# Designs tried in a protein design run: peptides against a protein of PDB entry 2FGR. Part 71

Target 1, 331 residues: chain A of PDB entry 2FGR
Amino acid sequence: SSVTLFGIVDTNVAYVNKDAAGDSRYGLGTSGASTSRLGLRGTEDLGGGLKAGFWLEGEIFGDDGNASGFNFKRRSTVSLSGNFGEVRLGRDLVPTSQKLTSYDLFSATGIGPFMGFRNWAAGQGADDNGIRANNLISYYTPNFGGFNAGFGYAFDEKQTIGTADSVGRYIGGYVAYDNGPLSASLGLAQQKTAVGGLATDRDEITLGASYNFGVAKLSGLLQQTKFKRDIGGDIKTNSYMLGASAPVGGVGEVKLQYALYDQKAIDSKAHQITLGYVHNLSKRTALYGNLAFLKNKDASTLGLQAKGVYAGGVQAGESQTGVQVGIRHAF

## One batch from the design tools (peptide; aimed at target 1 S2)

Design b2_p27_6 (made by RFdiffusion4)
Pose (drawn by RFdiffusion4):
Formats: sequence, C-alpha cells, structure tokens
Structure b2_p27_6 (pose): chain A 331 residues (1-331), chain P 27 residues (1-27)
Amino acid sequence: as target 1 above (331 residues)
Amino acid sequence: SKAETIAAQEAQDAISNNGPGFTYSYS
C-alpha cells in the first residue's frame, strides 16, 4: 500500500508568427513537453491480489498561478483492480483517448501533437474533443499474451441542449496488442452532443500503431471523426499522423511528426510538421524545444496550440510557424 | 541489448509523463 503526491511543472517561452488578425504573439506558456499537473494517488492492498485505488489530478498553469482556480478535471477516480483487470469510476480520459493518444510522440500537448481529438464541429458538449468524460465508468482488461482491451460508458444524466436530451453520453472502447516493442490499437466511440442546438452524434474510429526499434521508434495514427446531425448533415474529418523519435547521445531525444487534417465539411486540408528535442538533465528534469509549421489550405483556419500564449485560429489558408522552448520538472 | 534499451526508454517515458511523486508506503 502507498500514497503519492506528485506533479509536473512545465513552463516555456513560446512564439507564433500569426494570430487570427495576422499579428505575431509571444509570451510565457505552459505544458510544451508534458501537461503540467498536480495530483494525489494511492493503492491499497486488500489481500488476494485485490487492490483499491484513488487518483485525483488537475492541470497546473504556471504562467498565471491557476488564476481560474485549481480543480481535478484531469482525473478523479476510485477503482478496484485485481487479476480480473481494473474498474474505475469518475472523470478520466475515456478508454479510446487514453490508449490512442499514446501513439502521439508529443504526448498530446504543446504545439506538436496530433490534433484529431478536437471539437471539429463546435459541438456544445463539455468534452466534444473526445478526450475525457464526466460520469465515466471504465473497465480495463489485463494483458494476456499481448492482447488487451478497454471499455467505457459515461452517463448523460439527461443533460439537455436544444433537441438533445442525452448530451455527454459516451460509449466506447478499444482492442489492442502490446508486447513491448510493438503496439497497435483500434478504438471506436460515440458521444451524444448538439450542434447549434440540434441533436448530433459524435462518432470516432481511430487506429494507432508503433514499433520501437530501440535506435528509433516509428508511430502513427489514423482517425475519422464524424459529427452526424439527427435531422441530416455531417461534419466529417479524417486525420492522419506519422512520426518518428530517436535517442540522441544519451540524455537527448529527437522527434519528428507529420500530420494531415482533411476537413470535409469545408473541403479543406491542413498539413503540419513538427520537430522536437528533449534534453534530460535528470530523470525528473528536462529542457525542451518544439518547432512547428502548420499549413492551412483553402478555408482551413487551424492554429498551433501554444498553451498560455496563443491557441486560437489563423486566417483562412494561412501558414503558421510556432516555437516553444522550456523546462519540464516532474516531482 | 536492444531489449534493455527499450525498457530504459519506457521507464524514462513513465517518469516524464507522470512524475514519480513523494510516496508514503506502509503495510
């Protein structure tokens, strides 16, 4: 049995060459290499291989001292685990995002990550990026011979927005194979939401795979996200990503990731290339740099996510360059 | 070996993404 207080402070200077008005922005931001966080967790041995766990974790914003207030929105769970796997109750990453975001070499944070888990259709639900859910129950199997799976159901509790009376419902899961060097997963999910007050399903299918050769690791993601309005119409986006990472000189790591976002509703594509470098001063402390280039075509207005500096859009068809340099400290 | 290299990388990633924290242990 044990109890652990933990966290990460990851703060950076960051710059983007353009915002929605075309002006550059620079400043002090956060979470460029790993999301800053503070949390408590514990595991209690109940005997016979059965364990009880808890986990409370919230995001830290070092640039403004959590000016909007601290919370445990990253994870707030209680759980039972054993030879049967693990059951968790509480807000957390849904199984599909928990497993599939592991294929993003930029840890789903900073200016370099895969953008597929986003609210492509301006859905009105609290978590229309498909990442986390309130009122979540999840089951995670053990890994037997490499095979493993996860399932989750989040209750809508009759949350109503317009014609949608089940906003926030999540049903989803994944199957996967993980033997150390090789990992592959297929995730499928549906959320209930509304767009412009009209009931809409958010359907998501995601495939991810990676192989760690030791001298380098190759990783990729494919995703289709479709917001399908009940009365007709859809906003569909296909997202693709391929990346590689390699250790450099003991202590160092280089990462490169290319992504494409095909936004069918506006018949427009965006392409992104991101180079990253991590230099470990210790197991707990790293300096890092990220350089990203995002090219929007046609009506696309996607922007790089320089958290704490600028994470909005850009003018249609514009290219945007961004940089983050910072320090990550885990405790 | 290749296997030891990959284990060391995975261990480093665990620390980098989760933080090891201050831990109290007991029976």

Design b2_p27_6_s1 (made by RFdiffusion4, then SolubleMPNN; from b2_p27_6, 15 letters changed)
Fold by OpenDDE base, seed 3:
Structure b2_p27_6_s1 (fold): chain B 331 residues (1-331), chain A 27 residues (1-27)
Amino acid sequence: as target 1 above (331 residues)
Amino acid sequence: SVEEAIKAQEELEKIALEGEGVTITYS
C-alpha cells in the first residue's frame, strides 16, 4: 500500500488593464501556470490485478494562505481499478472535462486557458461550468489500441432551485483515440440546473484533437454549450480553440493559443489570444510568463481569469490585456 | 529522440498537473 503527499504552489504577479469599472488591477495572484493544490493519494494492491485507490485534493491560494479555508473540492474519490479500467466514487472532474481540457495548452488555468467550460447562462447550479460534479460515479476504460472512453453520472440527490428539480444531475462521457502523437476525442454531457429558478438543461458537445510533431504540438477544440430553457430561448455558445506549443532550448516551452467564443444569445463574440512561456529551472520548479488579450465585441463582457487579482468581467465591448509572471513549484 | 522528447514533456506535464509527491509505502 502507499500514500503520497503532493502539491503545487503557483504564485504570480498579475496585471489586468481593465476591470468592470475600466480600471486596472494588479497584485499577487495564484495558479497562473498550474492550479495550486495540496493533496493526498494512495493505492492498495488487493491482489489479482485489483487495486483500491483514494484521492483527496484541494486548491491552495498562496497569496492569502487560504483565507477562505481549505477543502477537497478539486477531487475526493475512492476507486477500484484493474484490467477493466477504473471506477471512481466521489467529487471529481467530470469525464468530459477531464478528457477535453487536456487539449488546452494552458492547463485550464491562468489568463490563457480555453474558457469554453463555463457557466454561460447564469446557471444557478454549483458546477454549471461543466468541470466537476458532486456525487459522481465515473468509469474509465483501459486504452485498447488507442481507443479509450470515460463515463460519468452524478446524483442530484433531489436538489432543488426554485421550481427546478434534479439540479446537479450529470450524465456524460467521451470516446477518444490516443495513439502516439495523435489524440482525438468527442465528449457529450448533460447537466440539470436552473436559470432564474426554472429547470434548465446544460447540454455540451466538445471535439478535441492534438498532434505532437516533436518540434511542436498543435491542439484544437470545438465546443457547443447550450442551456435549454423551457421558458425563453436557448442560451448557446460556440467556442473554438487553436493552439500551438514548442519546446525552447530544452529548458522551456512557448505556447500560443487563440480562442473564439461566439455567444449566440447576445449575438456577441469574444476573441482571446495568449502567449505563454514556461522556463523550467528543474523538473519541479518553473518560472512562467503569460500575456493575454481578450477582445470583446458588442455585448460580450468576458474577463481574463487573473485568480487572486481580478477574475470578473469587463464592460460590454471592452478589451482586456492581462499579464502574469510567476513561480510554479511542484512537490 | 522525438519519442524521448515526448516522454520527457509528458512527464513534465504530469508533474505540472499532479505533483510529483512524496510517497510512503507500507505493508
Scores: peptide ipSAE 0.423, ipTM 0.875, DockQ to the pose 0.853
OpenDDE base, seeds 1, 2, 4, 5: peptide ipSAE 0.417, 0.422, 0.418, 0.418; ipTM 0.874, 0.876, 0.870, 0.870

Design b2_p27_6_s2 (made by RFdiffusion4, then SolubleMPNN; from b2_p27_6, 16 letters changed)
Fold by OpenDDE base, seed 4:
Structure b2_p27_6_s2 (fold): chain B 331 residues (1-331), chain A 27 residues (1-27)
Amino acid sequence: as target 1 above (331 residues)
Amino acid sequence: SMEALIKEQEEQERIALEGEGVTISYA
């Protein structure tokens, strides 16, 4: 049996040149290279190849010392695993996000990540970004010669918003092939939510792939999210991402990632381009810098996610530039 | 080797994403 205490403290100085009023924002932010976290995890060998596990993980906000408190909303699972794979009970990344966000070279955090896993429709559910779910049961297969899969179901527990029932229900999964330098995955999910107090289904399909050439890595994502509303029509977004990373001098990594968010309901696109550099001072400590450009067209109002500084939108059709420079320490 | 390099990169990525942690083992 074992218990592991682990965490990451990632804090940065961040700047964005525009907020919703067109003014700049700057200050101390968090989670620019990796999400800051504190966690406990452990395993118990039950014999016969069966193991019990637990995982408790919460986000750390170094800029304010977790003024809003600490919780285990990142993950709070108990598990059984063996030759059959792993079954998890508890709040976690849903299988689709767990797998498909792995293709994001910016680790789904900071100002550079793929932002497709988003609440595109002012959904009223707590997890309408499709990233995590409460009351989740997940199953992950072993890797069979590269092939693997994950499935999940989250209970709604009769949650209601307005006239919408079953809010928070999730069903989804992925199939993948992971073998050596190659990874490829297809994910499908549906989540029940509400928009304007009316029942809405959030449908998601995501295709991801990466290839590691050793000297460089390429990664890509294709995603469609559709908030299916009975009244008002569907809110559909097609998101695309292409990224490349390369080691630098044995002590660093440079990353470049482009994303396009085609927001069909408002017939508007947003373009995101991010350059990142990580300098490893040790295996645990790194300095990093991110430079991101977000170009909104037409009615698009997307903003870069400079957590702790500014993560709101901008005026329609405005572009935003963001910078983060920080320290990441893992323990 | 390319394989060794990939494994090293994967380990660095794991540390960056999860933290290595301090583990206590018990009976």
Scores: peptide ipSAE 0.414, ipTM 0.860, DockQ to the pose 0.890
OpenDDE base, seeds 1, 2, 3, 5: peptide ipSAE 0.404, 0.401, 0.400, 0.401; ipTM 0.856, 0.853, 0.850, 0.852

Design b2_p27_6_s3 (made by RFdiffusion4, then SolubleMPNN; from b2_p27_6, 14 letters changed)
Fold by OpenDDE base, seed 4:
Parts: C-alpha cells; structure tokens; sequence
Structure b2_p27_6_s3 (fold): chain B 331 residues (1-331), chain A 27 residues (1-27)
C-alpha cells in the first residue's frame, strides 16, 4: 500500500486593465499556470489485480493562506480499479470535464484557459459550470487499443432550489480515442439546476482533439452548452477553441490559444487570445507568464479569470487585457 | 525522437498537474 502527499503552489503577480467599473486591478493572484492544490492519494493492492484507491485534494490560495478555509472540493474519492477499469465514489471532476478539459493548453486555470465550462445562465446550482459534481459515481474504462470511455452519475439527493427539484443531478460521459500523438473525444452531459428558482437542464456537448508532433502540439475544442429553461427559452452558448504549444530550448514551453464564445441568448460574441510561456527551472519549479486579450462584442461582459485579483466581468462590449507572471512549485 | 519528446512532455505535464509528491509505502 502507499500514500502520497502532493501539491502545487502557484502564485503570481496579476494585472487586468478593466473591471466592471472600467478600473484596473492588480495584485498577488494564484493558480496562473496550474491550480494550486494540496492532496493526499493512495493505493492498496487487494490482490487478483484489484486495487483500492483514495484521493483527497483541495485548492490552495497562497495569497491569503486559505483564509476562507481548506476543503477537499477538488476531489474526494474512494475507488476500486482493476482489469475492468476504475470506479470512483465521491466528489470529483465529472467525466466530461475530466477528459475534455485536457485539451485546454492552459490547464483550465489562469487567464488563458478555455472558459466554455461555465455557468452561462446564472444557474443557481453549485457546479453549474459542468466541471465537478457532488455525490458522484464515475466509471472509467481501460484503454483498449486507444479507445476509452468514462461515465458518471451524480445524485441530486432531492436538493431543491425554488420550485426546481433534482438540482445537482448529473448524467454524462465521453468516448475517446487516445493513441500515440492523437487524442480525440466526444462528451455529452446533462445537469439539472435552477435559474430564477425554476427548473433548468444544462445540456452540454463537447468535441475535443489534439495532435502532438513532438516539436509542437495542436489542440481544439468545440462545445455547445444549453440551459433549457421552462420559461424564457434556452440560453445557448457555442464555444470554440484552437491552441498550439511548442517546446523552447528544452526548458521552456510557449503556448498560444484562441477561443470564441458565441452567446446566442444575447446575440453576442467574445474573443479570447492568450500567449503563455513556461520556463522550467527544474522538474518541479517553473516561472511563467501569461498575456491574455478578451474582446467582448455587443452585450458580452466576460472577464478573464485572474484568480485572487479579479475574476468578475467587464462592461458590455468592453475589452480586457490581463497579465500574470508567477512561480509554480510542485511537490 | 518524436516519441521521446512526447514522453518528456507528458512527464512534465503530469508533474505540473499532479505534483511528484512524497510517497510512503507500507506492506
């Protein structure tokens, strides 16, 4: 049996040129290259190819020392694994996000990530971004000649918000092909939530693909999210991402990613372009810099996610520039 | 090789996402 203590401390100086008032924000932020975390994980060999596992992981906020507390909301699972794959019980990434966020070259954090996994509709559920779920059972297949899949179901436990029942129920999964330089995946999910106290289904479809040429990697995402409301019609967003990364001098990586968020309910688009650089000082320690541009059109109010500094929106039709420069240390 | 470059990148990506950690093993 084994237990591993692990973590990442990622802290940066961040700047955004506009907040909701049109003012600049700057300060010390967190999780610019990787989400800062502390965790425990372990395995036990039960014999016959069966293993037990556990994973407990929480986010670290190095700027304030976790003033709001520490929890294992990133992952808190027990698992069984073997030739059949892996079954997980507990809060985790939902299978769709676990697989489809892997195509985000900015690791689903900082000012550069794909923001498609979002609460687009002021959903009142805790996880209406489609990233994680409480009360989750997940199953992941082995990789069979490249083919793999994951499925999940989260219990609502009769959670209600307003007149909405079954809040927090998730059902979803993906199919994928992962073979050498190629990865491709299709994910489907539905989550029950509430908007304005009324029952709403969050439907999500995501297609992802990447190809690693060794000298460069290309990655892409296509996503549609629909919040299907009983009253007021659907809130639909089509999100697109294309990214490239390349190693630099054996110790660095440059990343460029573009995303488009076509927000149908407000007939408005947002464009995100991010340039990132990571410089590995060691296997565990890196310096990094991110430069992001977010152009909102029309009624769009999206903001860059400079965690610890400013993660709110901007005025409608305003553009935002963000910078992060930081240190990532893994242990 | 391209394969070696991919393996090195995957190792770095793993460290960057999971951390190396300190592992205690017990029987």
Amino acid sequence: as target 1 above (331 residues)
Amino acid sequence: SVEEAIAEQEEQEKIATEGEGITISFS
Scores: peptide ipSAE 0.359, ipTM 0.846, DockQ to the pose 0.897
OpenDDE base, seeds 1, 2, 3, 5: peptide ipSAE 0.355, 0.354, 0.358, 0.348; ipTM 0.846, 0.844, 0.844, 0.838

Design b2_p27_6_s4 (made by RFdiffusion4, then SolubleMPNN; from b2_p27_6, 14 letters changed)
Fold by OpenDDE base, seed 4:
Structure b2_p27_6_s4 (fold): chain B 331 residues (1-331), chain A 27 residues (1-27)
Amino acid sequence: as target 1 above (331 residues)
Amino acid sequence: SVEEQIKALEEQEKIALNGEGVTLSYA
């Protein structure tokens, strides 16, 4: 049997040129290249190819020392695995996000990531971004000749918000092909939530693909998110991402990613472009820099996610520039 | 080679996403 203590401390100096008032924000932020975390994981061999596992992981906020507390909301699972794959019980990434966020070259964190996995509709559920779920059962297949899949169901436990029942119920999964330089996947999910105290279904479809050309990697995402409301019509967002990464001098990586968020309910688009560089000082320690531009059009108010500094919106139609420079240490 | 550089980056990415950790083994 084994237990592994692990973590990442990622802290940066961040700047955004506009907040909701049009003012600049700057300071010490977290998780610019990877989400800062502390965790415990382990495995037990039960014999016959069966293993038990556990995973407990929480986010670290190095700027304030976790002033809001520490929890295992990133992952808190027990699992069984074997030739059949893996079954997980507990809060985790939902299968769709676990697979489809892997195509984000910015690791779903900082000012550069794909922001499609979002609460687009002021959903009142705790996980209306479609990233994680409570009360989750997940199953992941082995990889068979490149083909793999994951499925999940989260219990609502009769959670209600307003007149909405079944809040927090998730059902979803993906199918994928991962072979050599190619990865491609399709994810589908539905989550029950509430908007304005009324029952709402968050439907999500996501296509992802990446290819490693041996000199550079290309990655892409296509996503549609719909908050289907009984009253007021659907809130639909189509999100697109295309990114490239390449090695620099054996110790560095440059990343460029573009995303488009077509927010149909407000007939408004946002364009995000991010340039990133990671410099590996060792296998554990890296310096990084991110430069992001977010252009909102029309009624769009999206903001860059400079965690620990400013993650709010901007004025409608305003553009935001963000910078992060930081240190990532993994242990 | 560029291939070796990519493999090195992939390993760095794996470490950067999961943390290498300190593992204790027990009976």
Scores: peptide ipSAE 0.412, ipTM 0.851, DockQ to the pose 0.727
OpenDDE base, seeds 1, 2, 3, 5: peptide ipSAE 0.405, 0.402, 0.399, 0.404; ipTM 0.850, 0.847, 0.846, 0.846

Design b2_p27_7 (made by RFdiffusion4)
Pose (drawn by RFdiffusion4):
Structure b2_p27_7 (pose): chain A 331 residues (1-331), chain P 27 residues (1-27)
Amino acid sequence: as target 1 above (331 residues)
Amino acid sequence: SDAEIDLLTRYASQGDVDAAEDLSILT
């Protein structure tokens, strides 16, 4: 049994060459290499291989001292685990995002990550990016011979927005194979939401795979996200990503990632290339840099996510360049 | 601790990126 207080402070200077008005922005931001966080967790051995766990974790914003207030929105769970796997109750990453975001070489943070888990349709639910859910129960199997799976159900509790009386419901899961160097997963999920006050399903299918050759690792993601309005109409987005990472000179790591976002509702594509470098001063402390280029075509207005500096959109069809340089310290 | 390592190992195997990062500090 044990109890652990932990966290990461990841703070950076960041710059984007344009915002929604076309002006550059620069400043002090956060979470470029790993999401800053503070948390408590524990494991209690109950005997016979059965364990009880808890986990409370919230995001840290070092640039403004969590001015909007600290919370445990990253994870707030209690669990039982054993030879049967693990059951968790509470707000957390849903199984689809917990497993599939592991294929993003930029740890789903900073200006370089895969943007597929986002609210493409301006859905009105609390978590229409498909990342986390309130009122979540999840089951995770053990890994037997490489095969493993996860399932989750989040209760809507009759949350009502317009014609949608089950906003926030999540049903989803994944199947996967993980043997160390090779990993592959298929995730499928549906959330209930509303768009403009009209009931809408958020359907998501995601495939991810990676192989770690030791001298380098190749990783990729494919995703279709469809917001399907009950009365008709849909906003569909296909997202693609391929990336590679390699250790450089012991202590160093280089990463490169290319992504494409095909936004069918506006018949427009956006392409992104991101180069990253991590230099480890210790196991706990790293300096890092990210450089990203995002090209929007036609009506696309996607922007790089320089958290704490600028994470809004850009003018239609504009290209945007961004940089982050910072320090990550885990404790 | 051993308990912490076991916890993080399980979570990392389930695809928890943060748990895998934490685990790497301890191993």

Design b2_p27_7_s1 (made by RFdiffusion4, then SolubleMPNN; from b2_p27_7, 9 letters changed)
Fold by OpenDDE base, seed 5:
Structure b2_p27_7_s1 (fold): chain B 331 residues (1-331), chain A 27 residues (1-27)
Amino acid sequence: as target 1 above (331 residues)
Amino acid sequence: SDAEIEMLQRLASQGDVIAREELATLT
């Protein structure tokens, strides 16, 4: 068996012009182009086309040296794979987020990503953003002429919050068509959580598509998230994204992405537009810059995710500008 | 290794962003 050590160190200087108090924040941040990580993985050939695998991955916070510790909360899986596809056991991206975030041209990272995979309702569950789950079993099909799918179930293990039971239970999956330049996917998920100590279902539907024209790639997402509270109205958000990327000069990539977050429960919209550039110094090392604008309307308080500097909200109806300039190194 | 690349290709096809990023560094 082989064990591979892998990782990314991505550190930036970041600035946002507004925090929750209306003040600017700036400093050294992390994970502006890719999430900084350290991982171990390996595979064992069991013969007959069957392989065992493990994957252990944690986030690195280079700005503070992981002052809050290190864990394998990004992924901690054991797997069997073969002609049947792959079964994974352990904490991981849920199948819906794994597939549908792939249409985000900012890799779900930094100040530019699609922020639809979010806890829109002050859900009290640990993973109410719909990105990962504990106690997860996942299955991924092979690709059959472009068609593929993934399914997942996470056990709640009788976790309770207030009067809510089954907290942390996830069920979801996607179907996709991936063939050459085209990718398209539909994802459905439900997660049990609590809001205000009351049982709540986080329902999610996401459509994604991308097409690579060679000279440029277009990508889009359509998402609806509903927190269906046992008592009270639904907290619904419709999120939309459209992005384009293009190679520049053989060593760079430019990205432009727009997102709209229509927060129905507060009848408020937020608009995000991000321009990003990555300059490859090598296959492993890149410089990057991101410029993002977030316009909150009415009661919207969304903030850009300048991790390590400021990732909180802003005052209602306030706009935020963010900048990240950094180095990404993969090993 | 070829086996590692194959694994990453499989994961990337499943939408694994990490695998795609890593493939870009290996390939």
Scores: peptide ipSAE 0.287, ipTM 0.847, DockQ to the pose 0.858
OpenDDE base, seeds 1, 2, 3, 4: peptide ipSAE 0.277, 0.007, 0.191, 0.200; ipTM 0.835, 0.491, 0.783, 0.797

Design b2_p27_7_s2 (made by RFdiffusion4, then SolubleMPNN; from b2_p27_7, 9 letters changed)
Fold by OpenDDE base, seed 3:
Structure b2_p27_7_s2 (fold): chain B 331 residues (1-331), chain A 27 residues (1-27)
Amino acid sequence: as target 1 above (331 residues)
Amino acid sequence: SEAEIEELTRLAQQGDVIAKEELSTLT
């Protein structure tokens, strides 16, 4: 058996020109290029092509030294794998987010990522962003000539919020084709939650695709989230993303990504555009910079996620500009 | 080896940044 200690420390100086009061925020932030993490993983060969595995991973907050504590909320799984694929038990990325966030050129972190995986409805569940789940069983197939799939179910364990009695139940999965330069995936999920103390279903459908031309990569996402409420009507958001990345001089990467969030319940759109650059100093250490612009229209109040500095909303119809410059180190 | 590439691919799919970088040097 082997045990590997691994992690990333990613810390930046960040600025946003507007918070909820219209004031600027700046300081030391975290996780601008990759989520800062500490983890342990290992495998045991059980013979006959069967392996046992474990994975424990928590987020690191380098700006405050994890003042709020450390946990394994990123992943805490035990697994069996073999020719049949992999079965995982424990908190993890749900299969839909695990696959479909891979098309985000900003690695689902910092001020530039696709923000479609969000709690759009003030859902009262802990994971109403559709990213992770507690009490999760997951299964991932092998790759069969490019075709692969993943499925998951999370138990609600009779968690109640208000009159909602199945909060935290997840069912979902994806089908994908990954072959050479091409990747394409379709994901479907439903999560039980509560809004205003009333039972609500969070339905999600996501289509993703990417193609690597060698000189550049294109990536795209199409997503619909729908919080189906018993009272008050559905809260629906259509999210769109298109991104491109290209290597620069063998040591750098430039990224450009656009996203549109069409928030149907408030008839309001938000537009996000982000330019990013990563400069590799080594295989483990990089410098990076991100520049993001978020334009809210009408009643939209979305904010850029400058973790450690400001991740809240802005005033309705206001635009926000964000900058991050930082160091990423992997170990 | 093919087995190493397969394992790196699996790790990269799991969000291992180092595995992604290593894989990019082998492919």
Scores: peptide ipSAE 0.167, ipTM 0.753, DockQ to the pose 0.288
OpenDDE base, seeds 1, 2, 4, 5: peptide ipSAE 0.007, 0.007, 0.049, 0.020; ipTM 0.445, 0.491, 0.677, 0.622

Design b2_p27_7_s3 (made by RFdiffusion4, then SolubleMPNN; from b2_p27_7, 11 letters changed)
Fold by OpenDDE base, seed 2:
Structure b2_p27_7_s3 (fold): chain B 331 residues (1-331), chain A 27 residues (1-27)
Amino acid sequence: as target 1 above (331 residues)
Amino acid sequence: SEATIAELQRLAAQGDTIAAEELSTLT
């Protein structure tokens, strides 16, 4: 078998002009362009077109040296793959997030990403953002003339919170068409959780599409997330994203992305716009800068995710501006 | 799988040179 050690160290100087108290925050942050990580992966050829694989990956926090510890919560899978596709066992991105986050031009990290994959309802489950799951079995098809799909199921293992007895159960999947410059996908998922100690279903539907024009790439997302509660009514959020990226010369990339989060339960909207630039110093090392503006309306309290500096909310109806400037190094 | 290829592509775009090499063998 082969074993590959890999990782990314991404550290930035970050600033946000408002926290929950209305004060500015600044300092060293992590994962502004890509999530900092340390991983091990490998494959074994079993013959006949069958391969075994493993993947272990954990997040790195360069600003504090992982003071809270290190784990493999990003991914910890064993797999079999072949002409039939791939089966994965273990904690991973759920299939819906695996595919649909790929349309986020900010790679689901830093202050610029699409924030639709979120715990909108103070869900008490560990992964109520719909991004990853424990106890996950996933299956991914090969590509059939552009068509591909992924499916997953996560066992709840009788995890209870309050009166909820199926917390952490996930079922979901996507269908996609990926051919040349075009990508399009539909994802559906349901996760069992608890809100206020009561059983709640987190339902999610997401549409994504992108097209690469060569000179620029356009990408979009449409998402509805609904926390179905027996008491208190549903918590529904409609999220929209439109982004564009373009190469700048031979070594740079500029990104612009807009998102709208229509939080129906509080009848409040938030608008996010982010400008990003990446400058490649080499294949492995890049400088980057992000500038993000988040406008909350009415009762909305969303905050930009300046990881390592401030990732909390703001006061209702307040706007937040964020900046990140950093170095990304891959090894 | 398509998912693995996509992951390797993402890693390669982020500067993982080994991922780029692996892609060359799979595609």
Scores: peptide ipSAE 0.327, ipTM 0.854, DockQ to the pose 0.138
OpenDDE base, seeds 1, 3, 4, 5: peptide ipSAE 0.235, 0.263, 0.031, 0.187; ipTM 0.810, 0.824, 0.620, 0.797; seed 4 fails the geometry check

Design b2_p27_7_s4 (made by RFdiffusion4, then SolubleMPNN; from b2_p27_7, 10 letters changed)
Fold by OpenDDE base, seed 1:
Structure b2_p27_7_s4 (fold): chain B 331 residues (1-331), chain A 27 residues (1-27)
Amino acid sequence: as target 1 above (331 residues)
Amino acid sequence: SAAEIEELTRLARHGDVIAREELSTLT
């Protein structure tokens, strides 16, 4: 049996040139290269190739010392694993997000990440971004000659919002091929929620792929998110991402990522481009810098996610530039 | 090394990547 305490403290100075009022914001932010976290995990060997596991993980906000409290909302699972794979019980990343966010070269955090995993429709469910779920059962297969899969179901437990009676129900999964330099995955999910107090299905399809050329890595995502309302038109977003990363000088990594968010319900596009650099001072400590540009068109109001400084929207059709410079420490 | 940078980049990813390696070491 083992118990491991682990974490990341990632804190930055961040700047964005526009908020919702058109004013600049700057200050101390968090989670610019990696989500800051504190966790406990462990395993018990039960014999015969069977293991029990637990994982408890919460987000750390180093700028305010977790003034809003600490919880294990990142992950709170118990598991059984073996030659059959792994079964998990508890709040976690849903299988689709767990697999498909792995193609994001900005690690789904800071001002540079793929923002496709989002609540595009003002959904009233707590997890309408499609990233995590409460009451989740997950199963992950072993890798069979490159082929692997994950499946999940989250119980709604008769949660209601307005006339919606199944809020928080998730069903989804992925199939993948992971072999040497190649990774490719297809994910499908449906989550039940409410929009304006009315039942809504959040349907998601995501295709991801990456290839490691040794000297550089390419990664891509194609996603459609559709909030299907029982009353009213669908709220559909098509999101696209292409990124590249390369090692620099044996201790650095440069990243460039582009994303397009085609927001069909408002007939408006947003373009995101991010340049990132990570400099490893050690195996546990890095300096980093991110430079992001977000161009909203027409009615689009998307903002860069400078967590701890400004993560809100901008005025319709406005562009935003963001910078983060920070320290990441893992323990 | 490129492999060490990839590992550091992996450690920088969400806790889900660590869980995948634990799964890969179990097979």
Scores: peptide ipSAE 0.009, ipTM 0.455, DockQ to the pose 0.122
OpenDDE base, seeds 2, 3, 4, 5: peptide ipSAE 0.007, 0.007, 0.008, 0.009; ipTM 0.456, 0.467, 0.469, 0.501; seed 5 fails the geometry check

